# Designs tried in a protein design run: peptides against a protein of PDB entry 4PN1. Part 164

Target 1, 261 residues: chain A of PDB entry 4PN1
Amino acid sequence: KIEMNFLNKPIVPDTTKVISNFLTHYLITEPVEHVEIEAKLGTLIDLETQNRFEFPVMNETILNPEFNLRTRFESDMTASEHKYLNEFLNQAFRDSQKPGRLPFAYKHTKQVDLFYETEDNSRDKIRVSKNQSDNQVLACVKKRRVADLFLYCPNDAFDIRISISDELPVSMPSGNQQPSLTRLKDRVGYVHQEIKIDLTKTTQNDPVYDTTERHELEVEFGNIADLRDRAQKAKDGMEAPLFRRVQLFMDNVRILRREHS

## One batch from the design tools (peptide; made by RFdiffusion4, then SolubleMPNN)

Design b1_p24_4_s3 (from b1_p24_4, 13 letters changed)
Fold by OpenDDE base, seed 3:
Structure b1_p24_4_s3 (fold): chain B 261 residues (1-261), chain A 24 residues (1-24)
Amino acid sequence: as target 1 above (261 residues)
Amino acid sequence: SIEDMILTVEKAEAMMKAKNFPTV
């Protein structure tokens, strides 16, 4: 019988532990009430060169947030890269429908997001999301970015930002308020084992820059309640369920960031 | 492209419902 190592037991990668601890903090220690946890594919840009940053590492590396590395994260990709990922995920969807596999679910959503200023002049805007087809309100929220964790991935097409956000449900803006910004979103969503993968094309009219398009890929934890339960168990000394869930999430992210046109 | 989808909205939603998958 072949064994996986000299203990014949699974080992948890350090990356999984670091991410698990990061998530546990915002799930349990300082809990975010309406938490959204997502990873975006993008590029860490060197602010000095405006090119992709070249860190002195040879593999996937979580950047220490205590250090200012003079970088920004760009969550955009080219239309061709986005198309390739869409085709890739479509194929993955088809393959998952075969006997013996766990199937993907699929949803195509077209929405309009209207952004409104808050009465308290807070930096966070109210976002009203509506279905494009019938103009029905889907959500009205104030989204606050709580924390980010960046992964530099020198061997892959994309770097990763893992974000913790608070999506606070709020009342609709008064009928007299005009939106400060409008965005059209075309989203293709895939769900596998409660991990959401969203391809989003965003169109925005800018008075200065004309109509711009953005292409994003997001990976999100689709079952926050389960994740929170796992995080609580981890705090109580049983880490394995959390590690398994984080590993699943990260493996999906790793698959996607390697794909390129 | 984002338009290169495998299913229509109606078919996709029907599939999700039939298989009891979470909404996206």
Scores: peptide ipSAE 0.021, ipTM 0.473, DockQ to the pose 0.016; fails the geometry check
Fold by OpenDDE base, seed 4:
Structure b1_p24_4_s3 (fold): chain B 261 residues (1-261), chain A 24 residues (1-24)
Amino acid sequence: as target 1 above (261 residues)
Amino acid sequence: SIEDMILTVEKAEAMMKAKNFPTV
């Protein structure tokens, strides 16, 4: 008989614990009401060198947010990388449709995001999302960034930002307001076991600057209620369900951040 | 490009439609 270890019990990686604790804080301890939890693939850039951040570690490392490392996170990738990931996910989708697998769901959306200044001149903008084809309003939210957790991934194509956001539903801006920013989003979404993986091409039309295009990949917890339930159980001393869900999420992230053209 | 994304997902969309999964 083979045992897992000398205790013959599952062990949880420290990374999973740290992330789980981070999530639990904003799910339970200081709960964000309309929480969005996503991981974006990108690059930690050293502000001094303008190159990818370098740290004396050899593997995936959660950066301590208490230390200012003078970095920025660029949630962009090349069109080639983005295309490769799309093809990769398409193949994963196809493979998941086979007998004995849990299937992906798929959704392709084209939307326009209109950003409006708030009446109180808060830093947070109101985002109105509309379908590109018929201008149907899909959502109107004020998104507040609550917290970030950065993972430096020296062996992978991408670093990771895990973000906690509050997506507060708000009323539509007054009809006399003009958007300060418009973004076209072409989004291909894959859902597997309630983990959402979105490839997004964003075209931003700035009236002053040239049109900018970004290619983003995000991984999101698709079932916040379940995650909150798991986090509550963790606070109550049953951590395993939360750890399993975080592990699943992170394994999906790890798969994706290793893939590149 | 947007066109590239459409082309790359065509087979996936077709499969989802064939299986009567949401494709919106």
Scores: peptide ipSAE 0.045, ipTM 0.508, DockQ to the pose 0.014
Fold by OpenDDE base, seed 5:
Structure b1_p24_4_s3 (fold): chain B 261 residues (1-261), chain A 24 residues (1-24)
Amino acid sequence: as target 1 above (261 residues)
Amino acid sequence: SIEDMILTVEKAEAMMKAKNFPTV
């Protein structure tokens, strides 16, 4: 029998620990009440060169948020890349339906997001989400970006932003208020083991700017309550459940960021 | 169009049925 190491015990990758600690902070230590935790595929852009950021590392690296690296994150990809990922996920969906596998769930949604300025002139906008087919209100939230963690992935087509957001439910804007922005979302969602993978085409009509289209891939923790429970256990000294869930999440992200047309 | 690039539920179901897989 081969042992995995000289202790014959599983070892946790450092990336898993760092991310787990990051999540634990916003789940438990300074808890975000209506937390959304997602990873977006995109590109770290060097603000000086306007090209992909170059860092002297040869593998997946979590960037220290305390350093101003003069970067921006572009959570966009080409239509061809997006199509490729859709086809890839469709195949993964089909393969997961085979006997002995855990199946994906699949959902295609079309949504319109209306953004409203807040009365207090806060930086956070109120987002009213409606179903495109019947204009049914799906959600009314004020989304606040709480924190970001960036992974530079020099060997892959995409870099990663893990974001902590607070999606605070709020009352509908006053009937006299006009939206400052309208966004159409065409979303194909895949769920596997409570990890959500969303391919989203976003069309934004800015009254000042031309129509912009974005193609995004998001990976989200689908069960925040479970994740919070795992994070609490980690704070209490039992880290393994959290590490396993974070590892699962990151492995899904790693699969996706390696796929490109 | 991107709409043509995104597989719909109906298309997904059709593909699954064609391969004799369960549909979700």
Scores: peptide ipSAE 0.017, ipTM 0.483, DockQ to the pose 0.013
Fold by OpenDDE base, seed 1:
Structure b1_p24_4_s3 (fold): chain B 261 residues (1-261), chain A 24 residues (1-24)
Amino acid sequence: as target 1 above (261 residues)
Amino acid sequence: SIEDMILTVEKAEAMMKAKNFPTV
């Protein structure tokens, strides 16, 4: 017979606590009304070297946002890496359909995002999303980036950015206003236990650089109401439900960032 | 297109439909 430890009780990893506290702040303490919470796979780039950032740690670590490390985050990956992750997720999807497993849901979507300047010339643009096939309006929002949390992952193919955004519903721009930017999004979404995993190809036309493509992988909390409930319970002294949900999310992220093409 | 990179997308969609699972 084996036990978990000398207390025979679960222990919460420090990473789980830090992320849980970060989420609780923007869910409960200073609540974002229309919150989106996602993790992107990518690379922390050192602005001085233009190479992947090197930090004196040997494993996954959360970077302290109080320190300016002179880095940028690149959420792009190669087409080969993106294809490999797609094949991996397709296999995971198939395996989840077997008896005794919880199944993935699957959806393929194609949309166009039109970005408009605001009347106040704020940095936040209005995004109108439409179906590519029939131009049906799907959403009109003003997206504001609220906070980022970066994980440096020296042993894995990718670093991680956890982002909190506010997607405020707004009225459609005036009919005479032209979009400042247009993006085509081709996305496959995999949902397991209300955690959404998206593979997205974004195409953008630039007047200087012609057409550019980006390949992104995102992991998102699909049930914000449940997450907010868990965060509230944590503030009230019952932390276990939040910790379990954050651990599930992070374990999915960890699986994906370890995959190599 | 990402469709060129997606393996068995039609199979996946057909499987979801056959098992009456929701798409999200």
Scores: peptide ipSAE 0.017, ipTM 0.471, DockQ to the pose 0.014

Design b1_p24_4_s4 (from b1_p24_4, 11 letters changed)
Fold by OpenDDE base, seed 1:
Structure b1_p24_4_s4 (fold): chain B 261 residues (1-261), chain A 24 residues (1-24)
Amino acid sequence: as target 1 above (261 residues)
Amino acid sequence: SIEDMILTVEKAEEMMEKKSFPKV
C-alpha cells in the first residue's frame, strides 16, 4: 500500500495557504461588502528596464506586497495569444460536454462601459455598463481596487495579478453629465464549477490617440457567498474547504498561463 | 504525465478517504 507521506496526511502547498489567508482577510477580517475576486494574466514589468521583471526564483512566487520592487503589471496579451487561448477554451468546452464530465457554460456578451467623474473628484469613477445592441443598462457601480497580490511565474508566458475589488452599486449619473471615457468590451465567458474564465477584447477611443485594443484573460470566483462561507470556516479552524476551492482556482489559472502560441 | 503526479488537496483527501474507508 502506498502512503502520501510519512504521516499519511495531505499537505497543503504554501502558495495555497498564502492566497487563502489573503482572501480570508478581505472576506472575513476586514470584509469587502461587494467583493470581486479575480486573477488576470499579464506581465510584471520592471519600471527601470521596461522589460519583464527578473527575480532570482525558479518557480511560481508570490511577491511580498510590503516591498516596492518598482514594477507595474500589464494585463494585456497579443491578439494571437488571445486567439489561441480562445481556441483552447473552446476545445475544453467541447470536451466537458462528454458523458461523465462537468460541463462548461458559455456566454458571449458585447457591452459598452461609460466612465463618469464623481462629484468629489475621487479617483474612483462611476462605471455605467450597457448592452451594446440595445443600450440597456446592465450595471452602475463605483469600483474600488482594494488590494493586489502578484505572482511571478518565470516558467510561464504570463505572470498573475490576483485583485480584490469593491463594486459599490451607485445611482446613475445625472443626464447632463458626459462620460470622461468610453470602452467597448467584447467578452467570451466560460464557467466551470462556478469559476468564471473571461476573454475580453477592449476597444478604447482616445480623442488624442488612435483607437487602442487590449486583450485580457481573467479568472474570477463565481460564487462569493460560498467562498465567504469557506473562509469563515477557515477562521473557525476548518481550513480544508477553503484550501480546496483556492487550489481549484489556482489550478485553472496555472493551466491557462501555461498555454501559449 | 507530470500533471498526474500532482496531488491536489482534494485528490489527497480523496485518496485518504479511500484508504480509510475502502469501498468494498
Scores: peptide ipSAE 0.006, ipTM 0.332, DockQ to the pose 0.023
Fold by OpenDDE base, seed 3:
Structure b1_p24_4_s4 (fold): chain B 261 residues (1-261), chain A 24 residues (1-24)
Amino acid sequence: as target 1 above (261 residues)
Amino acid sequence: SIEDMILTVEKAEEMMEKKSFPKV
């Protein structure tokens, strides 16, 4: 007879607990109303060296936000890395359509984001998103970054930022207001078990700077209502449903950050 | 390259259409 351990029961990884507690805070304790929860692949940059941050750890490590490590996070990758991940996800999509698997869903979207200054001169801009093909308004929001949690991943190509944001729906800017910034977004979305994986190419024309392109990979919780229910249960002492969902999310992130071009 | 990324997306869409895969 084989058992998992001397208690013959599952054990929860500490990473799962830390992330679950972080999410529970912004879902339940100090709830964000229009919450978006995503992980971005990128690089922790040391502000002194301008190279990838080096920390004396040998595996995936959640950085304590109470300590100033003098870092910045760059949520970008090369076009070749982005292409490789797209090909990888395309293969994963195909394989998931086989009998006995849970299928991916796929969506390709092309949108333009128009950014407007607020009348109150607040730091947060109003973002109007439109479909590129027909110019229909998809969303008008004011996005506020609430919190970040950084994972340093010394063995992988990318570090991770988990972010909590509030996407507040707002009224359209006045017809006489001009956008301060315009971005074109080409987004390929893959959804598996309500976890959304987005590959986004963003093109921005700056009047001062040359055209800049950014290549981002995002992993997002696609069912916030379910996640909030799980977080409430966790707060009430039933943690297992939340831990399972967070583990699924993190395993998807771990798969993606390990892929090298 | 940027062009390579676009081509990858287009090829994926064509493949999905041919196989009648579910789209979101």
Scores: peptide ipSAE 0.014, ipTM 0.366, DockQ to the pose 0.014
Fold by OpenDDE base, seed 2:
Structure b1_p24_4_s4 (fold): chain B 261 residues (1-261), chain A 24 residues (1-24)
Amino acid sequence: as target 1 above (261 residues)
Amino acid sequence: SIEDMILTVEKAEEMMEKKSFPKV
């Protein structure tokens, strides 16, 4: 008979606890009403060297936000890396359709995001998202990033940023307003056990700086209501459901950040 | 499911083998 440890009980990794506490803060303690919680693959860049950040650790490490490490996060990858991850996820999708597995759902979406300045000139812009094919309005939101948690991953191709955002639904801008920015998004989305995995190609036309293309991979909690319920239970002393959900999320992230061309 | 439990890697692997899940 194999036992998990000398207590023969599940043990929660410290990473899971730290992330769970971070999420609980913005779900329950200082609740964000229209919360989006996502992890992006990318690179922690050392502002002094402009290279990937190097820290004297040998594994996945949550960076303490109280310390200014003089880093920026680049939520981008090469077209080759993005293609590889797409092929990897396509294979994972196919494998999940086999008997005895929980299947992925798949969706391909092309949208245009129009950004508008607010009347109060706040830092937050109004984003109007439209379907590229029929110009149907998909959403109109004021999105604000509330907090970030960075994971330095020295053994993997990518570092991770977990972001808390507020996506407040708002009224459409007045017909006289012109968008300050337009972005085209080509998104391939995979959903497994309510965890969303999105591969997004973003094209931005800048009249001054030419057209820029970005390749992003995002992992998102697809059921915020369930996550909030789990976080509330954790505050009430029952932490296990939250820890399990966070571990599932992080294991999916860990799979993805290890894959590279 | 494996995802419903907080498991060690070894225990997860054991469960995956028993369930004939594809190795990732």
Scores: peptide ipSAE 0.007, ipTM 0.356, DockQ to the pose 0.022
Fold by OpenDDE base, seed 5:
Structure b1_p24_4_s4 (fold): chain B 261 residues (1-261), chain A 24 residues (1-24)
Amino acid sequence: as target 1 above (261 residues)
Amino acid sequence: SIEDMILTVEKAEEMMEKKSFPKV
């Protein structure tokens, strides 16, 4: 018989605790009503060098948000990396259909996002999302970024940004308003254990600049109500359910950020 | 439906708990 440790009890990695506390704050302590919680793969870029940020650590490290490290996060990857991840996830999907596994669900969505300025000239734009095939309105929201948590991952192809956003449902813009920006999104979505993994190709037509493509991979908590319940239980002294859910989320993120073409 | 393919987190946790403790 092998024991886990000298106490023969599970331990929680510090990373899991830090992230769990971060999530609990915006789920329970200062609750965001229409919260979206996602991790994006990308690169921490040093604003001074314009290269990937270099930090004197040798493993996955959560950066302290209280420190201005003069970094930006680029949530983009090459088309090759994106293709590789798609193939990887397709294989993971296939393998999950085998007996004794929990299956992935798969969804392919093509949408257009129309961005409108608000009447108050707020920094937050109204986003109207429509299905490309039938022009059906899928959502009309004002998305506000609430908080970010950055993970520097020196051993992996990507760094991670975990973001808390508020997706406030709003009324449709007036019929006389023109969109300030239009984006086409081709999204391949994988869902496993209520964790959403989305590969998104975004095409933006700028009248001044050439058409730009972005390739993004995001991992999202698909069941916010459950996560909020777990966070509440954590506040009430039962942390294990939250820690387990966060660990699952982060393990999926860790798998993905290690994959590269 | 996508919902039908998603085994509940509870069942997944039960499965993980069963696997994480190798019966020796």
Scores: peptide ipSAE 0.000, ipTM 0.331, DockQ to the pose 0.018; fails the geometry check

Design b1_p24_5_s2 (from b1_p24_5, 13 letters changed)
Fold by OpenDDE base, seed 2:
Structure b1_p24_5_s2 (fold): chain B 261 residues (1-261), chain A 24 residues (1-24)
Amino acid sequence: as target 1 above (261 residues)
Amino acid sequence: DEELKEMNEYLKKKLEEAYKKYFS
């Protein structure tokens, strides 16, 4: 008989614990009401060299937010990389339809995001999202970035930013207001075990970015209520359900960040 | 926090030196 270790009990990787604690803070301790939790694939850029960040570690590493490492995160990839991931996910979708597997769900969405300034001149803008086809309003929210957790992944094609955001539903802007920014989004979405994987092409005139078109891949927790329940249980001493969910999320992220053309 | 900035800069420099030395 083989045992898994000298205690013959499961252990939890540090990455899982750290991320779980991070999530628990914004789910339970200082709860964000309309929380969105997502991981974006991208690149940590060293502000001094403008190259990918280099750090003396040899594997996936959560960066300590207490230290200013002089980096920025570019949540973008090449069109070729994006296409490859789309093809990869399409194949994964097909394979998941086979007997004995849990199937993916698939959705293709084209929308326009209109950003409006707030009356109080707050940094947060109001975003009105509409379907491109019929201009039906999908959402009107004020999204606030609450916290980020960065993972440096030296062995993979991409680094990871895990973000906590608050998407507060708000009233539509007045009819006389003009949008300060317009964004077109072409999104291909995959859902597996309530984990959402979105490939998004974003077109906009952004004063911050030189590129008019961005290619992003996002992995999001699709069931926040369940995640919050798991986090509450963890806070109460039963950590296993949360750890399992975070492990699933991170395994999906790990699969995606390793894929490259 | 100026002290934190100085500490971070020092740490960054040392870590970069170590990285170049052992993983160049």
Scores: peptide ipSAE 0.010, ipTM 0.274, DockQ to the pose 0.101
Fold by OpenDDE base, seed 4:
Structure b1_p24_5_s2 (fold): chain B 261 residues (1-261), chain A 24 residues (1-24)
Amino acid sequence: as target 1 above (261 residues)
Amino acid sequence: DEELKEMNEYLKKKLEEAYKKYFS
């Protein structure tokens, strides 16, 4: 008989604990009412060199948000990388349909996002999302970025930004108000065990941005209610369910960030 | 490539069907 360790008990990776605590704060301690929690693949850019950030670490590392590292996160990838990930996920989908596996779900969405300025001149804009085909309103929200946690991943193709956002449902803008920005989104969504993986191609005509097209991959917790419940249990002293869920989430992220064309 | 296009469309359909089953 082989034991896991000298205590013969599971050990939670420190990364899992740190992320779990981060999530618990915004789920329970200072709860965000309409919380969205997602991880985006991208690149930490050193503002001084404009190259990928380099830190004296050899593996996945959560960066301390209390320090200004003079970096920016670019949540973008090349079209070829995006295509490769799409193909990779398609294969994963096919494999998951086999007997003995939990299947992926899939959805392809094409929507237009209209952004409107708020009356209070808030930094946050109102986003109206509509289906491209019939202009049916899908959502009207005011999204606020609450917090970010950055993971530097020197051994992988991508770095990671985990973001906490508040997506507040709001009333439709007045009929006389014009959108300040229009964005087309072509999104392919995969769901496995309530973890959402979205490949999004975004097109916009904004002179402020150098690129008119962006390619993003995001991983999102698909069941916030369950996650909040797990976080509450963690606050109450039972951390295992939360740790397991965060571990699942991060393993999916780790798989994806290792893939590249 | 038309064959690739057809295959991709087929795959998309299968994926959407899987989606419906999952969230039904």
Scores: peptide ipSAE 0.012, ipTM 0.323, DockQ to the pose 0.011
Fold by OpenDDE base, seed 3:
Structure b1_p24_5_s2 (fold): chain B 261 residues (1-261), chain A 24 residues (1-24)
Amino acid sequence: as target 1 above (261 residues)
Amino acid sequence: DEELKEMNEYLKKKLEEAYKKYFS
């Protein structure tokens, strides 16, 4: 009989522990009330070279936020990469409908986001999201970025940013206010085991570059209440449920970041 | 092994550069 190791017990990778602790902080220790937790595929750019960040590591590495690495994160990809991922996910969706599998759910949405300045001229803008077809209001929120955790992935097509955000529901802007920015979103969404995977094409007008299109892939925890429960259990000494959920999330991210055209 | 030697020298160089750039 083959055993897992000399203790014949499962081992939790450090990556899982670090991410779990990061999430626990903003779920339990200093809880964000309307928390959104997502990973975006993109590229860590070295500000000095304007090329992809280069560091002497040979695999997936969580970057220590205490160090200023002189980087920026670009959450974008080419249209061809985005198309490839869409085709890949479509195939994964089809395969998951087979007997013996857990199926994906699928949704295609088109919306318009209107951004408004706040009355106090704060940096945070109010976002009103409307259905593109009938102009029905879907949401009105003020989103605040709380924290980021960056993963440098030298062997993969993309690096990863895990973000904690606070999406505060707010009242609609006054009828006399004009939006400072309008953004169209075409989103294809996949859900598997309450992990949301969104492919989004964003179109907006830029005063300098005219119309710009961005292609993003996001992976999000779809059940925050469950995740918060798992994080609380972890604080109480039972870490396994949280570790399992984080491992699932990261495995999905790892699958996606390895795919490219 | 010449390949291993070259790799080690490359890694040492990159490590030194990284320390100077990011940790000093």
Scores: peptide ipSAE 0.000, ipTM 0.234, DockQ to the pose 0.084
Fold by OpenDDE base, seed 1:
Structure b1_p24_5_s2 (fold): chain B 261 residues (1-261), chain A 24 residues (1-24)
Amino acid sequence: as target 1 above (261 residues)
Amino acid sequence: DEELKEMNEYLKKKLEEAYKKYFS
């Protein structure tokens, strides 16, 4: 007989605790009403060299935002990396359909996003999403970035940004208003155990941007109500359900950021 | 890209604000 450790109890990784507490703040303490919680794969870039930044650490590290590291996060990857991840997820989808497994759900969407300036001249824009085929309005929202958490991952292909956003449904812009930005999106979505994984190819029609095409991968909590319930239980002294859910989320993220051709 | 620079600064501020709120 073997035991896990001298207490013979599961150990919660420190990263899980930190992220769980971070989420609890915006779910319970200062609750965001229409909260979206997602992780994006990308690269922490040194603003001086324009290369991936090198931090003096050897493993996954949540960065302290109080330090001005002169970095930016680019939520983009190469077409080849994106293609590889798509193939990888397709295989994972197929494998999950086997008996004894929990299956993925799959959805492919093509939409156009139209961004409009707000009347209050805020940085937040109104996004109108339409289906490319029939121009049906899918959503009209104002997305506000509330908080971010960056993870430097020196041993993996990508770094991670975890974002808290408020996605507020709003009325359609006036009919005479022109969009400030148009974005075409080709998205393939995978859902497993209520965690959403989206691969998105975007084409932007803005002359200001040098790069018109982007390739993004995002992982999102698909059941916010359940997550909020778990966070409330954590505040009430029962942390295990929240830790388990965050651990699942982060393990999925870790799988994806490690994959490369 | 000036817009990217501005967005990056915006995100940094949001990170700082989030950090302060979380650890207050």
Scores: peptide ipSAE 0.000, ipTM 0.198, DockQ to the pose 0.039

